# Designs tried in a protein design run: peptides against a protein of PDB entry 2FGR. Part 81

Target 1, 331 residues: chain A of PDB entry 2FGR
Amino acid sequence: SSVTLFGIVDTNVAYVNKDAAGDSRYGLGTSGASTSRLGLRGTEDLGGGLKAGFWLEGEIFGDDGNASGFNFKRRSTVSLSGNFGEVRLGRDLVPTSQKLTSYDLFSATGIGPFMGFRNWAAGQGADDNGIRANNLISYYTPNFGGFNAGFGYAFDEKQTIGTADSVGRYIGGYVAYDNGPLSASLGLAQQKTAVGGLATDRDEITLGASYNFGVAKLSGLLQQTKFKRDIGGDIKTNSYMLGASAPVGGVGEVKLQYALYDQKAIDSKAHQITLGYVHNLSKRTALYGNLAFLKNKDASTLGLQAKGVYAGGVQAGESQTGVQVGIRHAF

## One batch from the design tools (peptide; aimed at target 1 V3 L40 R41)

Design b2_p30_7_s3 (made by RFdiffusion4, then SolubleMPNN; from b2_p30_7, 25 letters changed)
Fold by OpenDDE base, seed 1:
Structure b2_p30_7_s3 (fold): chain B 331 residues (1-331), chain A 30 residues (1-30)
Amino acid sequence: as target 1 above (331 residues)
Amino acid sequence: SEELQKQVEEAQKKLEKLIEELKEAYKKKK
C-alpha cells in the first residue's frame, strides 16, 4: 500500500467595497484560486484488478492557522475500484457537484466562481448548497468511449428538523461525455431538507459543457435549483454561466467569466463578472489576481465570497466590487 | 426515487442523442 500526503496553501490579500452596512472590508483571505487543503490518500492493490483506496481531506485556513480546528469534511472516503468503476463510502462531493463544478473556470472558490450551488432558500440542512453530503455512497463508471456517469445516495439516518424527518437524504447523478477537447454533462439531484421547520425538497438540474480550442477554452453552465416547500410556494433560481480562459506567454492563464442568477421567488437578478489571472512561477507555485463585479437588482442581496475577509450579503439592489491578490502553493 | 431514476435515464438518452447530433454536425463541417 502507498500513502500520499498532499495539499494546497492559498492565501491572499482581499478587498470588497461593500458589506451589509455599506462599508468596505479588507484583509488576509484564503482560497482565492484553489481551496486550501491538507489530505492523505492511498491505494492498495488487492489483485485480480481490484483496488482498495482511502481519501481524507480537510480545508486549511492560512489566515488564522485553523483556529476553529481541522477536520476531514472535504472528503473522508474508503473505496473499491476495478473494471466496474469505483464505489466510495463516506462524506464527499456529491456526484452532481463533483462533475458539474468542473466547468467553473474559477475552481468553485474565491470571488469569481459560479455561485449556483447555493442554499437559496434558508434551508436548515448542513449541506443545502448541494455540494457535499454525509453518509454518502457513490458509484462512478469507467469511461466508455467518452461516456461516463456517477450516482450517489446519502442516508438521512432519521435526522429531523421541525416536522421534517428525512433531512440530509440525497439522491442524484450525472451522465457525461468526455472526449478530447469536448466535455458535456447533465446532472440531476434531490435533497431532503427543512425550511422554517417544514419538510422541503431541494431539486437541482444542471447542464454543463466545455470545449478546448487549444488557444482558448470555453465553458458554460445552465442550472435550476428549486426548493419545493409544502407551505409558502417554491423558491426557484435559474443560474447561467459562460466563461473563457486562455494561456498567456506559456506561464500564465487569463480567465473571464460571467454569471446570471435569476432569483424567481423575489423576482430579482444578480449579474457577476470576473476577470482572473494566474502566473505560474513553477509547476507548484503561482501568483494570482481576481477582479469581480457583482450587480444586484431589486431585492437581490448576493455578495462575493472573499473567504477569510467577507462572505456575507449586501443591501438589496447594491453592487459589490472585489479584488484578491495571492499566492497558491501545491505540494 | 423511481421518478428521479426515470428522469436520469431520460436525461441520459437526451444527452446521448445531442452528442450524436453534435458528432454528425462536426463531421459535416469537415
Scores: peptide ipSAE 0.009, ipTM 0.295, DockQ to the pose 0.011
OpenDDE base, seeds 2, 3, 4, 5: peptide ipSAE 0.007, 0.007, 0.007, 0.000; ipTM 0.305, 0.302, 0.303, 0.265; seed 5 fails the geometry check

Design b2_p30_7_s4 (made by RFdiffusion4, then SolubleMPNN; from b2_p30_7, 25 letters changed)
Fold by OpenDDE base, seed 1:
Structure b2_p30_7_s4 (fold): chain B 331 residues (1-331), chain A 30 residues (1-30)
Amino acid sequence: as target 1 above (331 residues)
Amino acid sequence: SAELQQKVAEAQKQLDQLIADLKAAYEARK
């Protein structure tokens, strides 16, 4: 049996030119290139190709030293794996987000990531962003000639909000083809939640693809999220992403990513464009910089996610510029 | 309960009004 301690400390200086009051915000932020984390993991060989595993991982907030505490909300799983694939029990990324977020060139963190995995409707469930779930059972297949899949189910445990029952129940999965330079995936998920105390289904469909040309990588996402309310119209968002990355000088990487968020319920769009650069000082330490521009149209109030500095919205129809410069260290 | 259902209905109405207000605010800004 082995136990490995691992982690990332990622801390930055961040600036956004506009908050909800129209004022600038700046300070020390976290998780600009990778989510800061502390984890424990291990495996036990049970013989016959069967392995047991555990994974415990929590977020680190380097700006305040985890003043609000530490938990394992990122992942807390026990697993069995073998020729049949892997079964996981415990809080984790849901299979859809685990696979489809892999096409995000900004690693689902900082001011540059694809923000489609979001609570678009003021859903009252804890995980209405579609990223993780409590009480989750997941299964991941092996890769068969490129084809692979993942499935998950999270128990609601009779959680209620208002008149809504089954809150927190998740069912979803993906199918994928991963072969050499090509990756393509389709994900489907439904999560039971509440909006305004009324039962609501968060339906999600996501298509992702990437191709590595060696000199550059292209990646794309197409997503629809729909909060289907029992009373009132659906709250639908169509999200699109296209990104490119390329190695620079053997020690660097440049990334450019564009996203469009078409928020149907308010007939409003937001455009996000981010330029990122990572400079590897070593295998474990990097400097990075991100420059992001978010243009809200009409009634859109989206804000860049400068974690630790400002992650709130802006005034309707306002644009926001964000900058992060930081250090990432892995151990 | 009937009381809970009423409160939920009121909350739903408020949410719908918020959406309408956001749209109206946008139109007023033009």
Scores: peptide ipSAE 0.014, ipTM 0.324, DockQ to the pose 0.011
OpenDDE base, seeds 2, 3, 4, 5: peptide ipSAE 0.006, 0.000, 0.000, 0.005; ipTM 0.327, 0.256, 0.269, 0.283; seed 5 fails the geometry check

Design b2_p30_8 (made by RFdiffusion4)
Pose (drawn by RFdiffusion4):
Structure b2_p30_8 (pose): chain A 331 residues (1-331), chain P 30 residues (1-30)
Amino acid sequence: as target 1 above (331 residues)
Amino acid sequence: SLSDFLSDVSSKFSQLESMVSNLSNAHNAL
C-alpha cells in the first residue's frame, strides 16, 4: 500500500506568427512537453491480489497561478483492481482517448500534437473533444499474451440542450495488442451532444499503431470523427498522423510528426509538421523545444495550441508558425 | 494497516491544499 502526492510544472516561452487578426503573439505559456498537473493517488492492498485505488489530478497553469481556480478535472477516480483487470468510477480520460493518444509523440500537448480529438462541429457538450467524460465507469482488462481492451460508459443524467436530452452520454471502447515494442489499437465511441440546439451523435473511430526499434520509434494515427445531426446533416473530419522519434546522445530525444486534417464540411484540408527536441537534465527535469508549421488551405482556420499564449484560430487559408521553448519538472 | 493508509491520505491531501494556496499567493506576489 502507498499514497503519492505528485505533479509536473511545465512552463515555456512561446510565439505564434499570427492570430485571428494576423498579428504575432508571444508570451509565457504552459504544458509544452507534458501537461502540467498536481495530483494525489494511492493503492491499498486488500489481500488476495485485490487492490483499491484513488486518483485525484488537476491541471496546473504556472503562468497565471491557476487564476480560474484549481480542480480535479483531469482524473477523479476510485477503483478496484485485481486479476480480473480494473474498474474505475469517476471523471477520467475515456478509454478510447486514454489508449489512442498514447500514439501521439508530443503527449497530446503543446503545439505539436495530433489534433483529431477536438470539437470539430462546435458541439455544445462539456467534452465534445472526446477526451474526458463526467460520470464515467470504465473497465480495463489485463494484458493476456499481448491482447488487451478497455470499455467505458458515461451517464448523461438527462442533461438537456435543445432537442438533446442525453447530452454527455459516452459509450466506447478499444481492442489492442501490446507486446512491448509493438502496439496497435482500434477504438470506437459514440457521444450524445447537440449542435446549435439540435440533437447530434458524435461518432469516432480511431486506429493507432507504433513500433519501437530502440534506435527510433515509428507511430501513427488514423481517425474519423462524425457529428451526425438527428434531423440530417453531418460534420465529418478525417485526421491522419505519422511520426517518428529517436534518442540523441543519451539524455536527448528528437521527434518529428506530420498530420493532415480533412474537414469535409468546409471541403478544406490543413497540414501540420512539428519538430521537437527534449534534453533531459535528469529523469525529472527536461528542457525542450517545439517548432511547428500549420498550413490551412481554403476555408480552414486551424491554429496551433500554444497554451497560455494563443490557442485560437487563424484567418482562412493562412499558414501559421509556432515555437515553444521551456522546462518540464516532474515531482 | 488500513488506518495508517487513511492517515497518510489525509496528510497528503492537506499538503496538496497547501501547495495550491502557495502557488496562488506566489503568483499574486509578483

Design b2_p30_8_s1 (made by RFdiffusion4, then SolubleMPNN; from b2_p30_8, 22 letters changed)
Fold by OpenDDE base, seed 5:
Structure b2_p30_8_s1 (fold): chain B 331 residues (1-331), chain A 30 residues (1-30)
Amino acid sequence: as target 1 above (331 residues)
Amino acid sequence: SREAFLEEVERKLKEMEELIKKLEEEYKAK
């Protein structure tokens, strides 16, 4: 039996040249390279290859000392694991996001990440970005010669919004092949939500792949999200990502990533390009810098996610440049 | 082609919806 306290404190100075009013924003932000967190986890060997586990993790906001409080919304699970794989009960990353975000070279964090896992339709559910779910049961297989899979179901518990009566229900999973330098996976998910008080299905399909050449890594994502509304038509977004990373000088890593978000409901595209660098001062401490450019076309209003400084949209058709320079410390 | 890929994606999503509905019906019947 073990209990481990762990965490990350990641704080940065951030700048974006444009907010919704066209003004610049700058200040101290959080979670530029990794999400700042505090957690407790542990395992118990039950014998015969069976283990029990728990995981409690919440986000830390270093810039304001968690002024809005602390919770375990990142993960709050109990699990059993063994030769059969792992079963988890509790709030967690849904299996699709857990696997498919692994192809994002910016780890779904800061101003450079793939932003496809998003609430594209003003969904009224708490987790309409498709990242996490309450009341979740998940199962993950072992790795069988490279092949692995994960499945999940979240109970709605009769949550209602307007006329929608199954809000928060999730069903989804992925299949993957992970062998040496190669990783590839396909994920499918549906969530029940509401838009304008009406029942809506959030459907998601994501394909990811990466290859590590040693001297460099290439990674890619293809995603479609579709909010299927009873009235007003579907809100569909096709998202694409291609990235490369390489070690530098034995202590650093450089990353370059491009993403395209084709927002069909508004016939508008957004282009994102990000350059990142991480410098490891030690095993636990790093300096980092990110430079991101987001170009919105037509009616697109997407903004870079400079958490703690500005994470809102911009005016339609406007471009945004963002910078983060920070320190990451893990314990 | 890109269009063919997207059409296939939509087909797979529809198949998933049908499967989900079936599973939900089976769950409610128990």
Scores: peptide ipSAE 0.017, ipTM 0.357, DockQ to the pose 0.011
OpenDDE base, seeds 1, 2, 3, 4: peptide ipSAE 0.000, 0.000, 0.000, 0.000; ipTM 0.231, 0.301, 0.262, 0.288; seeds 2, 4 fail the geometry check

Design b2_p30_8_s2 (made by RFdiffusion4, then SolubleMPNN; from b2_p30_8, 24 letters changed)
Fold by OpenDDE base, seed 4:
Structure b2_p30_8_s2 (fold): chain B 331 residues (1-331), chain A 30 residues (1-30)
Amino acid sequence: as target 1 above (331 residues)
Amino acid sequence: SLAALQAEKEAKLKEMEELIAEEKAAYAAR
């Protein structure tokens, strides 16, 4: 059996030029290039190609020293793995987010990431962003000549909100092809939630692809999220992302990513463009900078996610500029 | 009136701060 302590401490100075009042915010933020984390993981060889595993991982907030506490909400799994693949029990990334966020060149964190995995409808469920689930069983296939898949089911445990039952139930999965420079995936998920105390289905479809040309990588996402309410109109968002990254001088990486969020329920679009640079000082330590611009149109109020500084919305139709400059250290 | 717009802005700010606190709690799930 092995036990490994691991983590990332990622802390930055961040600035956004507008909050919900129209004022600037600045300070020390976290997780600008990678989510700061502390974890324990281990494996036991059970023989015959079977392994047991555990993974416990929580977020670290280096700006306040985890003043709100520490937990293992990032991942709390026990697993069995072998030639059949891997079965996981416990809170984790749902299979759809685990796979489809891999196409985000900003690692689903900071001010640059694809923000499509969101609670678009004021859903009252704890995980209505479609990223993680409690009470999750997941299965991941091996890679068969590039083809792979993942499936998950989360139990609702008869959780209710208002008149909504089955809250927190997740069912979803992906199919993928990962071979050499190419990755492509299709993900489908449904989550039961509530909006205004009424039963709501969060339906999600996501397509992702990337290709590594060696000199540059291209990546793309197409997503539709639909909150289907029992009463009232559906809340639909179409999200699009296109990104490119390239190595610079053997020690750096430049990233450019564009996203469009077409928020159908308010007939409003938001445009995000982010330029990022990572400079590796070592295998474990990097400096980074992100510059993001978010243009809201019409009734759109989206904000950049400068964690630890400001992650809120802005006034309708307002644009926001964000900057992060930080240090990432992995151990 | 400017005062009514300010009160509506403060109410929307508070609602957004609550939504932000919920989104921060949900983003801790990223």
Scores: peptide ipSAE 0.028, ipTM 0.383, DockQ to the pose 0.013
OpenDDE base, seeds 1, 2, 3, 5: peptide ipSAE 0.027, 0.028, 0.023, 0.027; ipTM 0.437, 0.440, 0.429, 0.423; seed 3 fails the geometry check

Design b2_p30_8_s3 (made by RFdiffusion4, then SolubleMPNN; from b2_p30_8, 23 letters changed)
Fold by OpenDDE base, seed 2:
Structure b2_p30_8_s3 (fold): chain B 331 residues (1-331), chain A 30 residues (1-30)
Amino acid sequence: as target 1 above (331 residues)
Amino acid sequence: SRAALEEEKAAKLKELEEKIAALKEAYAAR
């Protein structure tokens, strides 16, 4: 058996020029290039090609020393794996987010990431952003000539909010082709939640693709998220992303990513563009900088996710500029 | 009127729900 302690501490100085009041925010933030984390993982060989595994991972907030506590909300799984693939029991990334966020060149972290995996409808569930789930069973296939898939189901355990009686139920999966420089996938998910105390289905469809040209990588996402409400109509968002990254001088990486969020329920769009640079000082330590611009139109109030500084919205139709400069250290 | 008070409460509830959602997103481990 093996047990590995691992982690990342990523801390930055961050600035956003507007909050919900129109004021600037600045300070020490966390998780600008990678989510800061502490984890334990291990495997046991059971013989016959079967392995048991565990994974416990929690987020670290370096700016406040985890003042709100430490937990294993990133992942808390036990697993069996073998020639059949892997079965996981416990809180984890849902299969759809696990696969489809891999196309985000900003690693779903900081002010630059694709923000499509979001609670667009003020859903009252714990994980209405479609990223993780409690009470999750997941299955991941092996890779067969490039083809792979993942499936998941999360039990609602009769969780109720208002009149909604199945809150937290998730069903979803992806199919993918991963071969050499090419990756492509389709993800489908439904989550049961509540909005305004009423039963609501969060439906999600996501297409992702990337190609590594060696000198540069291109990546893209197409997503529709729909909160289906019995009263008040559906809350639908179409999200689009296109990104490029390139190695610089053997020790650096430059990233550029654009996203469009077409928020149908408010007939309003938001445009995000982010430039990022990572400079590797070693295999474990990097400096980074991100510059993001978010333009809201009409009734859109989206804000950049400067975690630890400001991650709230802005006034309707306002633009926000964000900067992060930080250190990432992996151990 | 009672109707106006109920509308105001509904609007305030919606605002609070949006704030809660934004906070949950800010603390969500990505």
Scores: peptide ipSAE 0.262, ipTM 0.712, DockQ to the pose 0.013
OpenDDE base, seeds 1, 3, 4, 5: peptide ipSAE 0.261, 0.075, 0.037, 0.234; ipTM 0.664, 0.567, 0.475, 0.652; seeds 1, 4 fail the geometry check

Design b2_p30_8_s4 (made by RFdiffusion4, then SolubleMPNN; from b2_p30_8, 24 letters changed)
Fold by OpenDDE base, seed 5:
Structure b2_p30_8_s4 (fold): chain B 331 residues (1-331), chain A 30 residues (1-30)
Amino acid sequence: as target 1 above (331 residues)
Amino acid sequence: SLAALQAEKERKLAELQELIAKLKEEYAAR
């Protein structure tokens, strides 16, 4: 069997001008351009085009040296793959997030990413952001002339919270077309959770598309997330994203992304705009800078995700500016 | 009053649950 050790260490100096008290926060943050990680992976050729695989990956916090410990909560899978595609068993990205976050030009990382994959309703489940699941079985098709799909099911294992008895159950999937410069996808998911101890369904629909013009790439997302509570009204958010990226001087990349979060339960919108630059010193090492602006309207309290410095909300209707400047190293 | 103390406990519990949710989101979103 082959075993590969791999990782990323991404550490930054970060600043946000407002926290929940209206004060600035600054310091050494983590994961500004890519999530810092340590992983082990490998494959075994079983013959006949069949392969076994494993993947174990945990997050690294470079600012504190993983003071809270290390685990494999990013991914802990065993798989079989071949001409039929790939089956995975274990904690992983759910198929919908794995595919649809690929349209985020900030790769779901730092202060600039699309924040639509979120727990909008104070869900009491561990993964109510719709990103990962425990007890997951996933299947990914091969690419057939551009067409591909992924499906997943996570067992609830009779987890109860209050009167909810199926917490953590996930069912979802996507269909996609990936051909040359074009990518387009539709994702659907339902996750069972609890809100206030009551059974709640987290329904998600996401559309994504991108096109690479060579000189620039355009990317977009449309998402609806709805928490359907057994008692009380639905908590619905419509999220929109449009982004562009372009290579600069053969060694750099500039990114600009806008997102809108229409939070229906509080009749409030938030606007996010982010400018990012990556400078590649090598294939493995980059310098980067991100500048983000988040404008909350009315009752909206969203905050930029400056991991390791401040990722909390702000006061209702307040705007937040964030900066990250850092080093990413891959090994 | 007992009612005021109960309301304070409920607020603190809600704040704690929100903090836990935010920490989980920060970890899981990436």
Scores: peptide ipSAE 0.019, ipTM 0.389, DockQ to the pose 0.014
OpenDDE base, seeds 1, 2, 3, 4: peptide ipSAE 0.024, 0.005, 0.000, 0.000; ipTM 0.444, 0.270, 0.245, 0.245; seed 1 fails the geometry check

